# Peptides against a protein of PDB entry 3B8E: the designs that were tried, part 48

Target 1, 230 residues: chain A of PDB entry 3B8E
Amino acid sequence: PFLIFIIANIPLPLGTVTILCIDLGTDMVPAISLAYEQAESDIMKRQPRNPKTDKLVNEQLISMAYGQIGMIQALGGFFTYFVILAENGFLPIHLLGLRVNWDDRWINDVEDSYGQQWTYEQRKIVEFTCHTPFFVTIVVVQWADLVICKTRRNSVFQQGMKNKILIFGLFEETALAAFLSYCPGMGVALRMYPLKPTWWFCAFPYSLLIFVYDEVRKLIIRRRPGGWVE

## One batch from the design tools (peptide; aimed at target 1 M71 I72 F79 P92)

Design b1_p24_2_s2 (made by RFdiffusion4, then SolubleMPNN; from b1_p24_2, 19 letters changed)
Fold by OpenDDE base, seed 4:
Structure b1_p24_2_s2 (fold): chain B 230 residues (1-230), chain A 24 residues (1-24)
Amino acid sequence: as target 1 above (230 residues)
Amino acid sequence: KELLEKMLKLFEELLKEVLEKVLS
């Protein structure tokens, strides 16, 4: 998100503090939960293949899969960001290069896509209304990510939801998102204004997309063992 | 940058269509 902010020179979609909340609050407990995940049933039954080749291939494929999932997560966040700004009169194309004027407190006549002028204070309200939904979108997409990452080959339906630590991690992540979204003073402290409940649903299509993507990937792996997708 | 602009324009068109359908 921050790289796109710099490259596209758009208004900041997600604050640094919210990024820290993701890294420390939403990624740590899930990572611990995965460490305690029971081994996949097929992993325990597999004899070691070529340990040198298999390690390298697995690391590359895992990194590629997580990279793809991470891109989908970022796209989900940006989708929510663009929807909110569009609802406030700023179409995506108009945001390109707008950051300099957007962040200038002395410019109080920044025009939206429809010619409406926005004061600095009004622009910052809109910007900060994007931070919380962007964060929440990432959290909701991470629900799917956490659920799918517990297995390499088996479907979630085959492995089941047996890890209590993973369930706790999902709950903690959700509780943190709710706290940051609705606790009084977060708008001042974290630049995260209260979130309308409807915005929680904006991420669901992306969560479903990740889920379907992973299930299809796993299905291909099951049908073609030792293929390039494994 | 040009590719990004083209992608964003396409996204805007899709977004407008979706919004029109949702708000109708």
Scores: peptide ipSAE 0.035, ipTM 0.575, DockQ to the pose 0.058
OpenDDE base, seeds 1, 2, 3, 5: peptide ipSAE 0.034, 0.000, 0.032, 0.029; ipTM 0.549, 0.239, 0.559, 0.624

Design b1_p24_2_s3 (made by RFdiffusion4, then SolubleMPNN; from b1_p24_2, 18 letters changed)
Fold by OpenDDE base, seed 1:
Structure b1_p24_2_s3 (fold): chain B 230 residues (1-230), chain A 24 residues (1-24)
Amino acid sequence: as target 1 above (230 residues)
Amino acid sequence: DELLKKLLELFKKLEKEVLEKVEK
């Protein structure tokens, strides 16, 4: 998200504070929960034929899978960002290169896609209104990520939700997201304005897509053992 | 990589549809 912000010179979709909240709040507990996840029986029972090469291959596969999931997360966040800005009159094409004028406090006549002029304060409210949904989108997508990451080969439906720590992690990140989204003063303190409850659902399609992606990936791996399906 | 490309294409389509709805 930050790279696209720099390259496209769009208004900041995800603030530094929100990034820190993701890294420290939403990622830490889930990561710990995954560390306590019971090893998938299929992973542990397979003795590596060559411990060095098979370990490297497995690490590469895991790294690539996480990279792909991260890209889907970013896409989900950007989708939510663009939807919110579009609802406020800023179409995606109009946002390209707009950052310089957007961030200039002395320019109070920045026009949206419909010719409406926006003051600096109004623009910042809209920007900070985008930060919260972006954050929430990441959290909701992380639900899928956490659930799929506990298994590498088995379906989520086969493995189930037996890890209480994982469930706690999901609850914690959701509670944090709700707190940051709805607690008074977060707009000023964290640049996260309150989110309409309906925006929580904007991330659900992306979470579903991640689930489908992972299930399809796992299905292909099961049907074609030894195939590099990434 | 192929699945990712397909997903990216799907996202682009969805984004376009949402934008078209918002513009109305």
Scores: peptide ipSAE 0.000, ipTM 0.214, DockQ to the pose 0.051
OpenDDE base, seeds 2, 3, 4, 5: peptide ipSAE 0.000, 0.000, 0.000, 0.000; ipTM 0.263, 0.222, 0.205, 0.259

Design b1_p24_2_s4 (made by RFdiffusion4, then SolubleMPNN; from b1_p24_2, 19 letters changed)
Fold by OpenDDE base, seed 2:
Structure b1_p24_2_s4 (fold): chain B 230 residues (1-230), chain A 24 residues (1-24)
Amino acid sequence: as target 1 above (230 residues)
Amino acid sequence: KEELEKLLELFKKLLEETLKLVES
């Protein structure tokens, strides 16, 4: 998020401290839970088994899963960010290069995509309104991502949900999201304003799409092993 | 479990410290 903020020169979608909380908090427990997940049945059933190579493959799987989760989370977060800003009159294309004027407190006539002028205070309210839903979206997307990314080839239905640590991690991150979203003072401390419960559902269509996409991907991999989709 | 608990405790401490720093 911060890199895209700099490169695209868009308004900051998520506070730096909140980003650190995500990187060190919400991603940590899920990543640990994935480390304790059972290896895929295809890896475990490989004959002849070489413990060194099989361990390496599993470690690579976990590493790729972690990296992919982060990317998908960012995409989901930015989706929510752009939706909120679009609903407030700022289309995605209009946000490009807008940061300089957006962050300038002396400019009180920044125009949206429809010619409406926004004061600095109004802009910051909209910006901070994005922070909480962005974070919540990451958590909601993680529900799907963690379930999906625990395997590369096998369906979730084939592998099952036997890892109690993963389930615990999902509840913990959800509880953390609720705490950061609704606890008094978070708006000042983390620039995360309280959000309506309806915003929790903003990421659900995205999570569903990712779920369906990944199941289709895995199906293709199973049918065509060694393909480019792998 | 023990490692997870240690990491969770570390995270909680870091979060609390961060919040205190931001509130100060």
Scores: peptide ipSAE 0.000, ipTM 0.266, DockQ to the pose 0.014
OpenDDE base, seeds 1, 3, 4, 5: peptide ipSAE 0.000, 0.000, 0.000, 0.000; ipTM 0.237, 0.256, 0.241, 0.281; seed 1 fails the geometry check

Design b1_p24_3 (made by RFdiffusion4)
Pose (drawn by RFdiffusion4):
Structure b1_p24_3 (pose): chain A 230 residues (1-230), chain P 24 residues (1-24)
Amino acid sequence: as target 1 above (230 residues)
Amino acid sequence: FSVIIVILIVIFIVFLVVLFLVSL
């Protein structure tokens, strides 16, 4: 968000005070939950994991979580950003502009008068909004992530999907998300009431592609065991 | 990676076009 927020002055899609509410507020229990996830094979069958080569974090990881999924997620919440403006003052070709606040009203876009009324408001579309819908969309993509990372080589199919803990936290996350999105008050130091019917399902189209994606690779990694690029 | 980035850009452009047409 902040990166694009510079390349094209298209208003702060994700908020800072909003970031400190996902890794340190949303994905919390799920990260923990992953730990409870059980085995994946006869483990005591493999040579001790060398320490110099086989690491914990590496390209194999980063590439598949920063350069792959981390992107697909990105569009999703970025997509919702537009819909959150679109059904209010969409600028899919417009937008791209510094939105000052000492001016008050004097400017707008796409047949409007947004000002002191819609200036305290002109931002109420990303503050109380956009950030929020983007926020939720991130959570929404985090579902399939917290299930495509549940396994490392087996389809969630022929593999246990019985992580009682994860499941009851995947909701204890998705729920908090709502409570943090409709919390009558603290919504001040935070975001605001989204349109439940849709101001949620925006990223939903995406969470899927995620689950659908890596699910194939795993099954790709298999059908071809020695594997290639995968 | 590049492929994924291209696809995402395409999808985004398609979405922007859809929003524009729907606005007409």

Design b1_p24_3_s1 (made by RFdiffusion4, then SolubleMPNN; from b1_p24_3, 21 letters changed)
Fold by OpenDDE base, seed 3:
Structure b1_p24_3_s1 (fold): chain B 230 residues (1-230), chain A 24 residues (1-24)
Amino acid sequence: as target 1 above (230 residues)
Amino acid sequence: IEELLELLKKELEEFKELLKELLK
């Protein structure tokens, strides 16, 4: 999100502090939980592989998988961002290159796509209105990500939800998202304004997309053992 | 990269100031 803000010169879709909350607050506990996940049933039956050749392939595949999931997460967040800005009169095409004028506190007549002038304060309210739903979208998509990361080959339905620490991690990230979204003062402290509860459901299609994508991937792996998709 | 680092530093300083204010 922050990289696209810099590259496209659009208004900031997600604050740096909020990104830190994702990385340190929402991702750490779930990541630790995966270390305590029960070994996949098929891993325990494998013969030792050549550690030099197979490590490189596995690292590349893991990196690609996380990269793809991260891209889907970002797309979900940006979709929410563009919808909110469009509802406030800023079409996506108009946002390109707008950052310089958007962030200038001395310019109080920035026009939207319909010719409406926006003060600096009004623009910042709209910007901060995007931060919360972007964050919530990431959290909801992370639910699917955490669940799919439990196994490499087996379906979630085969492995099951046995890790209590993972369940705790899902609860913790959801509680943090709710706290940051609805606690008074977060608009001033973290530039995260309150979110309508209905926006939580807007992220569900993206979580489902990741889940379906991973299940299809795992199905392919099961049908073609030793393939490049592993 | 330099612009990114400057923006990151700015946000961190603002956060630090806010934390100081909240802890008063």
Scores: peptide ipSAE 0.026, ipTM 0.360, DockQ to the pose 0.020
OpenDDE base, seeds 1, 2, 4, 5: peptide ipSAE 0.000, 0.025, 0.000, 0.021; ipTM 0.210, 0.344, 0.215, 0.328; seed 4 fails the geometry check

Design b1_p24_3_s2 (made by RFdiffusion4, then SolubleMPNN; from b1_p24_3, 21 letters changed)
Fold by OpenDDE base, seed 5:
Structure b1_p24_3_s2 (fold): chain B 230 residues (1-230), chain A 24 residues (1-24)
Amino acid sequence: as target 1 above (230 residues)
Amino acid sequence: ITELLEKLLKLLKEFFEELLEKLK
C-alpha cells in the first residue's frame, strides 16, 4: 500500500494507525493461532525425505503463498479505496499524481473528475474516510486467510473450524474493526471516520477469491505431491 | 447455511449494483 502511494502519488490510502492496528491487532492473534495449531497430521507425520532440502522448500513455498495472499489483500484494500474515492467524485485515473496538490493545505480548489472543487478539509475527510474501509477490508480478507492458513494441504472442509484460538482471532479482529469503525471519537483521535455497514461487504469477493485460490492450490498439492506448488 | 449464503449473495449483489449505479 505504501509503495503504491509513493509510486502513483495518490492520496494516502491507509493511515499509520490502521497499519499499527493491522500489525498488532489483527496479525498477532493469527500468528499465535498458527503457533498453537495442531500439526496437520499429514505434514508433521511425514518424515522428511531430506530434512535440509524439504524444510527449505517448505519455507519458500509458505512464503510465496503468504506473499500471494498478501497481494490479494492489498488489491482488495485498494479496490475499496478507489471505490470510495470514485463515489466522492475522484476517478482512479484522476488520482494519479494528485497527492502533491491533495496534501497541500494552501490549495483549496483541487478539482475532482467532475470539476467540483474540494477544500483541504473536505478532501482530508474523504482521505480519512478511506482509512476505515481499507482496514475493514483487510480484516474481512484476513478472515479467509485465517481459515485457509489452518491447513497447508487439507481442505478447510476436511479439517473444520476446531481451533478455538483461530475462532477467537476472527472475533477479535472483527471486534477491533467494529470498535475502530463505530466508536465515537475515532475520527478525531485516529482519523478513522465511521464506516457505512455496506462497506463490510465490499471485501467479500476478495475474501472468496483468496479462499478459492487456496483451496485450488491445496487441491493441486494433493493431486501432485512434490510439485512446485507444494 | 445455504439460505444464509443466498442472503449474503443477494446483499452483495445489491451492494455492487448500487455501487455501479453511483459510479455511472
Scores: peptide ipSAE 0.021, ipTM 0.439, DockQ to the pose 0.054
OpenDDE base, seeds 1, 2, 3, 4: peptide ipSAE 0.013, 0.000, 0.000, 0.015; ipTM 0.382, 0.222, 0.235, 0.398; seed 3 fails the geometry check

Design b1_p24_3_s3 (made by RFdiffusion4, then SolubleMPNN; from b1_p24_3, 21 letters changed)
Fold by OpenDDE base, seed 1:
Structure b1_p24_3_s3 (fold): chain B 230 residues (1-230), chain A 24 residues (1-24)
Amino acid sequence: as target 1 above (230 residues)
Amino acid sequence: IEELLEKLKKELEEFKEKLLEKLK
């Protein structure tokens, strides 16, 4: 997410507080889930036929899965960001290079894609309005990830324990998202303005896309075992 | 990057329209 912000010089899609909430709030659940997965894999003391290679393969699989999930979350967040800005008159192409003028408090006549002028305060309200949906989108995408993880694992027993931790984590993330989105004063304190409830649904098509993508991926893996998609 | 962003813009506009239709 931050790389696109730097490369494209777009208005900041994620505030510092939002980043912290992602890193401390949303990333803890995957980390815990991975730690429990490792613990469960260690408890399944089938003597690794080759402890070094099997551990390395598992770490690689985990790292790839995490990297893919993170990329998907970022894409979902950016999608929501661009939708909100587009609804406010800022098309994605217009956002390119706009950051310099966007962040300049002395420029009060930044034009949107339709020629409407936006004051600094108005721009910052729109920017901060994007931070909350970005965070919420990540949470909603994580729901999809939970469903994907639940459907990936053939082991019902492994699903059960991981499912409880993941469900708890998702509940915590959702509660945090709701708190940050709707608690009075969060706009001023955390630069996260209240989210219209309808925006929670903006992430759902993306979550569905992820779900479909993962099902297609699984289908390809099942049809071509050992393919590049693993 | 510009071409990718133009493509993304187009996809986003199409999605926006669909989303707005669903949110009405």
Scores: peptide ipSAE 0.000, ipTM 0.185, DockQ to the pose 0.129
OpenDDE base, seeds 2, 3, 4, 5: peptide ipSAE 0.005, 0.000, 0.000, 0.000; ipTM 0.280, 0.246, 0.278, 0.201; seed 2 fails the geometry check

Design b1_p24_3_s4 (made by RFdiffusion4, then SolubleMPNN; from b1_p24_3, 21 letters changed)
Fold by OpenDDE base, seed 2:
Structure b1_p24_3_s4 (fold): chain B 230 residues (1-230), chain A 24 residues (1-24)
Amino acid sequence: as target 1 above (230 residues)
Amino acid sequence: IEELLELLRKELEEFFKLLLEKKK
């Protein structure tokens, strides 16, 4: 998210403190839950394995899973960010290069895509309005990502939801998201304004799309083992 | 706690501003 902010010169989609909360809080328990699930799945695969090659494969699997989850979560967050800004009159193409003028306190006539002028205070309200929904979108997308990343090959319907650590992680991240979204003072301290309940559902179509895509991917892998889709 | 978080936020924002200025 921060790299895209720098490269595209768009308004800040997610506050620095919120990024730290993601990196240190919401991603830790899910990552641990996936590590345990992979270890359990590997133990259940009773094939005689070469310890050196299998350790490397497992480390690569964990690294790829974490990296892919992070990228997909970022895409979901940016989707919500662009939806909110578009609803407020800023189309995605107009946001490119706008950061310099957006962050300037002395410019009070920044135009949106429809020619409406925005004061610095109004722009910052819209920016901070994006922070909480972006974070919540990451959590909601993470629900789907964690479920689909439980196994590379097996369907969720085949593997089931037996990992108690994964279930606990889902509840923990949801509770954290609710706390950060609705606790008094979070708007001042973290620049996370209270979230309208409707924004919780904004990520659901995206999560469903990812879920369906991954189930189709897994189906293809099962039918064509060793294909390029893996 | 809120004051501490606000202080941390300000410090991080300044840090990132400095990084952006160096890239120009």
Scores: peptide ipSAE 0.012, ipTM 0.287, DockQ to the pose 0.022
OpenDDE base, seeds 1, 3, 4, 5: peptide ipSAE 0.010, 0.018, 0.006, 0.006; ipTM 0.316, 0.336, 0.276, 0.290; seed 3 fails the geometry check

Design b1_p24_4 (made by RFdiffusion4)
Pose (drawn by RFdiffusion4):
Structure b1_p24_4 (pose): chain A 230 residues (1-230), chain P 24 residues (1-24)
Amino acid sequence: as target 1 above (230 residues)
Amino acid sequence: HSFFFFFFVIIVILTVVVLVFVFF
């Protein structure tokens, strides 16, 4: 968000005070939960994991979580950013502009007068909003992530999907997300009431592609065991 | 209505771009 927030002055889609509420507020229990996820094979069958080569974090990981999924998620919440403006003052070709606040009203876009009224408000579309819908969209994509990372080589199909803990936290996350999105008050130091019917399902189209994606690779990694690029 | 269609076209394009990036 902040990267694009520079390349094209298209208003702060994700908030800073909003970032400190996902890794340190949303994905919390899920990260923990992952730990309770059980085996994946006869483990005591493999040579000791060398320490110099086979690391914990590496390309294999980063490339598949920063350069792959991390992107597909990105569009999703970024997509919702537009819809959160679109059904309010969409600028899919417009936007791209410094939104000052000492001016008050004197400007707008797409047949409007947004000012002191819609200036305290011109931002209420990202502050109380956009950030929020983007926020939720992130959580929404984090579902399939917290299930495509549940396994490392087996389809969630022929593999246990019985992580009682994860499940009851996947909700304890998705729920908190709502309570943090409708919390009558603290919503001030935070975001605001989204349109439940849709101001949620925006990233939903995406969470899928995620689950659908890596699910194939795993099954790709298999049908071709020695594997190639995968 | 045209603006909506543009919006969808742009999204499609962005989606394709992202997918291409992921696959390559």

Design b1_p24_4_s1 (made by RFdiffusion4, then SolubleMPNN; from b1_p24_4, 19 letters changed)
Fold by OpenDDE base, seed 1:
Structure b1_p24_4_s1 (fold): chain B 230 residues (1-230), chain A 24 residues (1-24)
Amino acid sequence: as target 1 above (230 residues)
Amino acid sequence: DELKKLFEELFEKLLKEVLEKVLS
């Protein structure tokens, strides 16, 4: 997210505080939970490890947890970001290169895609309004993504939700998201303004898409072992 | 890499559809 912010010079989609909350609150517990997921035959091909000497997770789980999750989260967050800004009159194409003027407090006539002028304060409110939904979107996407990541080949429906730690992790991150979104003072303290409950559902189509995509991928892997999809 | 491209294409399509609905 931050890289795209720099490269595209768009208004900041996700603040540093929210990034920190993701790293510490959203990603940590779920990532650890993957270490305690029931072994899939394709993931855990090695002999039982010594928990005191061996790594907690194998390379495949690490790759999925820190590679794929991060990419999917970013995509989901940006989806919600662009939707919110579009709802406020800023189309995605209009945001390109806008950051310099957006962040300048002395420019109070930044126009949206419809010619409406926005003051600095108004722009910052909209920006901070995006932070919370971006964070929440990451959490919602993680519901699907973490469930996906626990398996490499088997369907989620086959593997099931047997990992209580994973379920706890999902609950914890959701509770944190709700706290940050609705607790009074978070707008000032964390630049995370309260989120309309309806925005929780903004990520659902994306989450579903990822879920379906992964299930299809896994289905292809099962039907064609050793294919390029693996 | 091919899967990534496919995913990106699907994402862009979905984004456009949602944006059209939001702006309607």
Scores: peptide ipSAE 0.000, ipTM 0.177, DockQ to the pose 0.050
OpenDDE base, seeds 2, 3, 4, 5: peptide ipSAE 0.000, 0.000, 0.000, 0.000; ipTM 0.225, 0.207, 0.201, 0.212

Design b1_p24_4_s2 (made by RFdiffusion4, then SolubleMPNN; from b1_p24_4, 20 letters changed)
Fold by OpenDDE base, seed 4:
Structure b1_p24_4_s2 (fold): chain B 230 residues (1-230), chain A 24 residues (1-24)
Amino acid sequence: as target 1 above (230 residues)
Amino acid sequence: EELKKLFEELFKKLLEETLKLVEE
């Protein structure tokens, strides 16, 4: 998100505080929960990893985690961001290069896509209104990401949802997201303004996309072992 | 259950510390 903020010079889509809440709050417990996941049923049928040639973190894993799933997550967040700004009169094309004027407190006549002028205070309210839904979008897509990370090869339907710690992690990150979104004073303290409950659903298509994509990937791996998808 | 309680306590502490850092 921050890279696109710099490159495209758009208003800040996700605040530093919200990023910290993701990294330290919503991701930590779910990530730890994966350590308690049951071994895949076929793990003992696989040849041992060659420690001399096979890295624990290989290019394929990096490509999957950052290049594929991470990009889908980012797209989900940005989709929510652009929808909110569009609903407030700022179309995506108008946001390109707008950051300089947007962040200038002395400019109080920034025009939206419809010619409405926005004061600095009004712009910051809209910006901070985007931060919480973007954050919640990331949490919702993380549900799918966590679930798909349960297995490397087997379907989630084959593995099941027996890891109680993982289930707890899903509830914890959701509860934290709800707390940060709706607790009184969070708008002042964390610049996280309350979001309409409908914004929780904005990420669902992307969460489903991640899940379907990974299940299809795993299906291909099972049908074509040794393929480039592995 | 003990792990759940530990995580809940850690979570509460992290929240409290984060809130303190924001208030400072």
Scores: peptide ipSAE 0.005, ipTM 0.263, DockQ to the pose 0.014
OpenDDE base, seeds 1, 2, 3, 5: peptide ipSAE 0.000, 0.000, 0.000, 0.000; ipTM 0.194, 0.187, 0.212, 0.210

Design b1_p24_4_s3 (made by RFdiffusion4, then SolubleMPNN; from b1_p24_4, 20 letters changed)
Fold by OpenDDE base, seed 1:
Structure b1_p24_4_s3 (fold): chain B 230 residues (1-230), chain A 24 residues (1-24)
Amino acid sequence: as target 1 above (230 residues)
Amino acid sequence: DKLLEELKKLFEELLKRVLEEVES
């Protein structure tokens, strides 16, 4: 998220404090939960032919999985960010390069995509209004991602939600998201303004899409073992 | 159950640290 912010010079979609909350509160417990998930992978089921090389391969697979999770989370967050800003009159294309003017407190006439002028204070309210939904979106996407990542070949419906640690992790991250979204003072302290409950559902279509995509992927893997989709 | 309790404690500790950092 921060890389896209720098490259595209868009208004900050996610504050540094919010990023810290993600790293410590949202990502850590789920990551631990995945570590305790029963290994499904063929690599883990196979006796190591060469312990050194097989360990490296496994580490690479784990690294790729976590990398993909992070990318998917970012995509979901940005989707919600762009939806909120578009609803407030800022179309995605208009946001490109806008950061310099957006962050300048002396510019009070920044125009949206419809010619409406926004004061610095108004812009910051909209920006901070995006932080909470971005965070919540990450949490909602993580529900799918964690459930997906616990399996490589088997359907989620087949393996089910047997990992109590995973369920706990999902609960805790959701509780944290709710706390940060609705606790008084979070708007000032964390630059996370209260979120309308309806925005929790903004990520659901995206989460569902990822879920369906993964199930289809797994179905293909089951039908064509050793394919490029694996 | 023990692991869940440990995870809960860890989560609470981390949350506390985050809040302390924000307040500082």
Scores: peptide ipSAE 0.000, ipTM 0.257, DockQ to the pose 0.015
OpenDDE base, seeds 2, 3, 4, 5: peptide ipSAE 0.006, 0.000, 0.000, 0.000; ipTM 0.253, 0.192, 0.228, 0.265; seed 2 fails the geometry check

Design b1_p24_4_s4 (made by RFdiffusion4, then SolubleMPNN; from b1_p24_4, 18 letters changed)
Fold by OpenDDE base, seed 5:
Structure b1_p24_4_s4 (fold): chain B 230 residues (1-230), chain A 24 residues (1-24)
Amino acid sequence: as target 1 above (230 residues)
Amino acid sequence: EELLKKFLEIFEELLKKVLEAVES
């Protein structure tokens, strides 16, 4: 998100505080929960791996898959960002190069895509209104990411949801997201303004996309062992 | 730049449709 902010010179889509909340709050507990995941049911049926050849290729493929998932997550966040700004009169094309004027407190006549002028205070309210939905979008997408990380080859439907610590992690990150979104004073303390409940659903298509993508990937791996998709 | 503009135009049209769907 920060790289796109710099390159496109758009208003800041995600604050530093929200980034820290993602990294420390919503990712840590779920990541630890994966250490307690049950072994895949087919682990005993797999042929022994060649430690010299199989490891390097698989690491590259895994890295590529997680990189692709990360891109889908970022796209989900930016989608939410652009929807909110569009709802407030700022279309995506108009945001390009707008950052300099957007962040200038002495410019109180920044025009939106419809010719309406916005004061510095009004613009900052809109900007901070984007931070919370972007954060929540990432959390919702992380649900899918966490679930797909349960297995490398087996379908989630085959593995099941038996890891209680993982379920707790999903609950914890959701509760934290809700707390940060709706607790009084968070707008002042963290620049996270309250979120309309409808915005929680904005990320669902991307969460589903990640889930489907990974299930298809795993299906291909099962059908073609040793393929380039593994 | 032209490709970027075309992409953004398509994206804006999609956004408008999404907004219309949310408002309905």
Scores: peptide ipSAE 0.041, ipTM 0.704, DockQ to the pose 0.059
OpenDDE base, seeds 1, 2, 3, 4: peptide ipSAE 0.028, 0.030, 0.028, 0.029; ipTM 0.654, 0.656, 0.664, 0.655

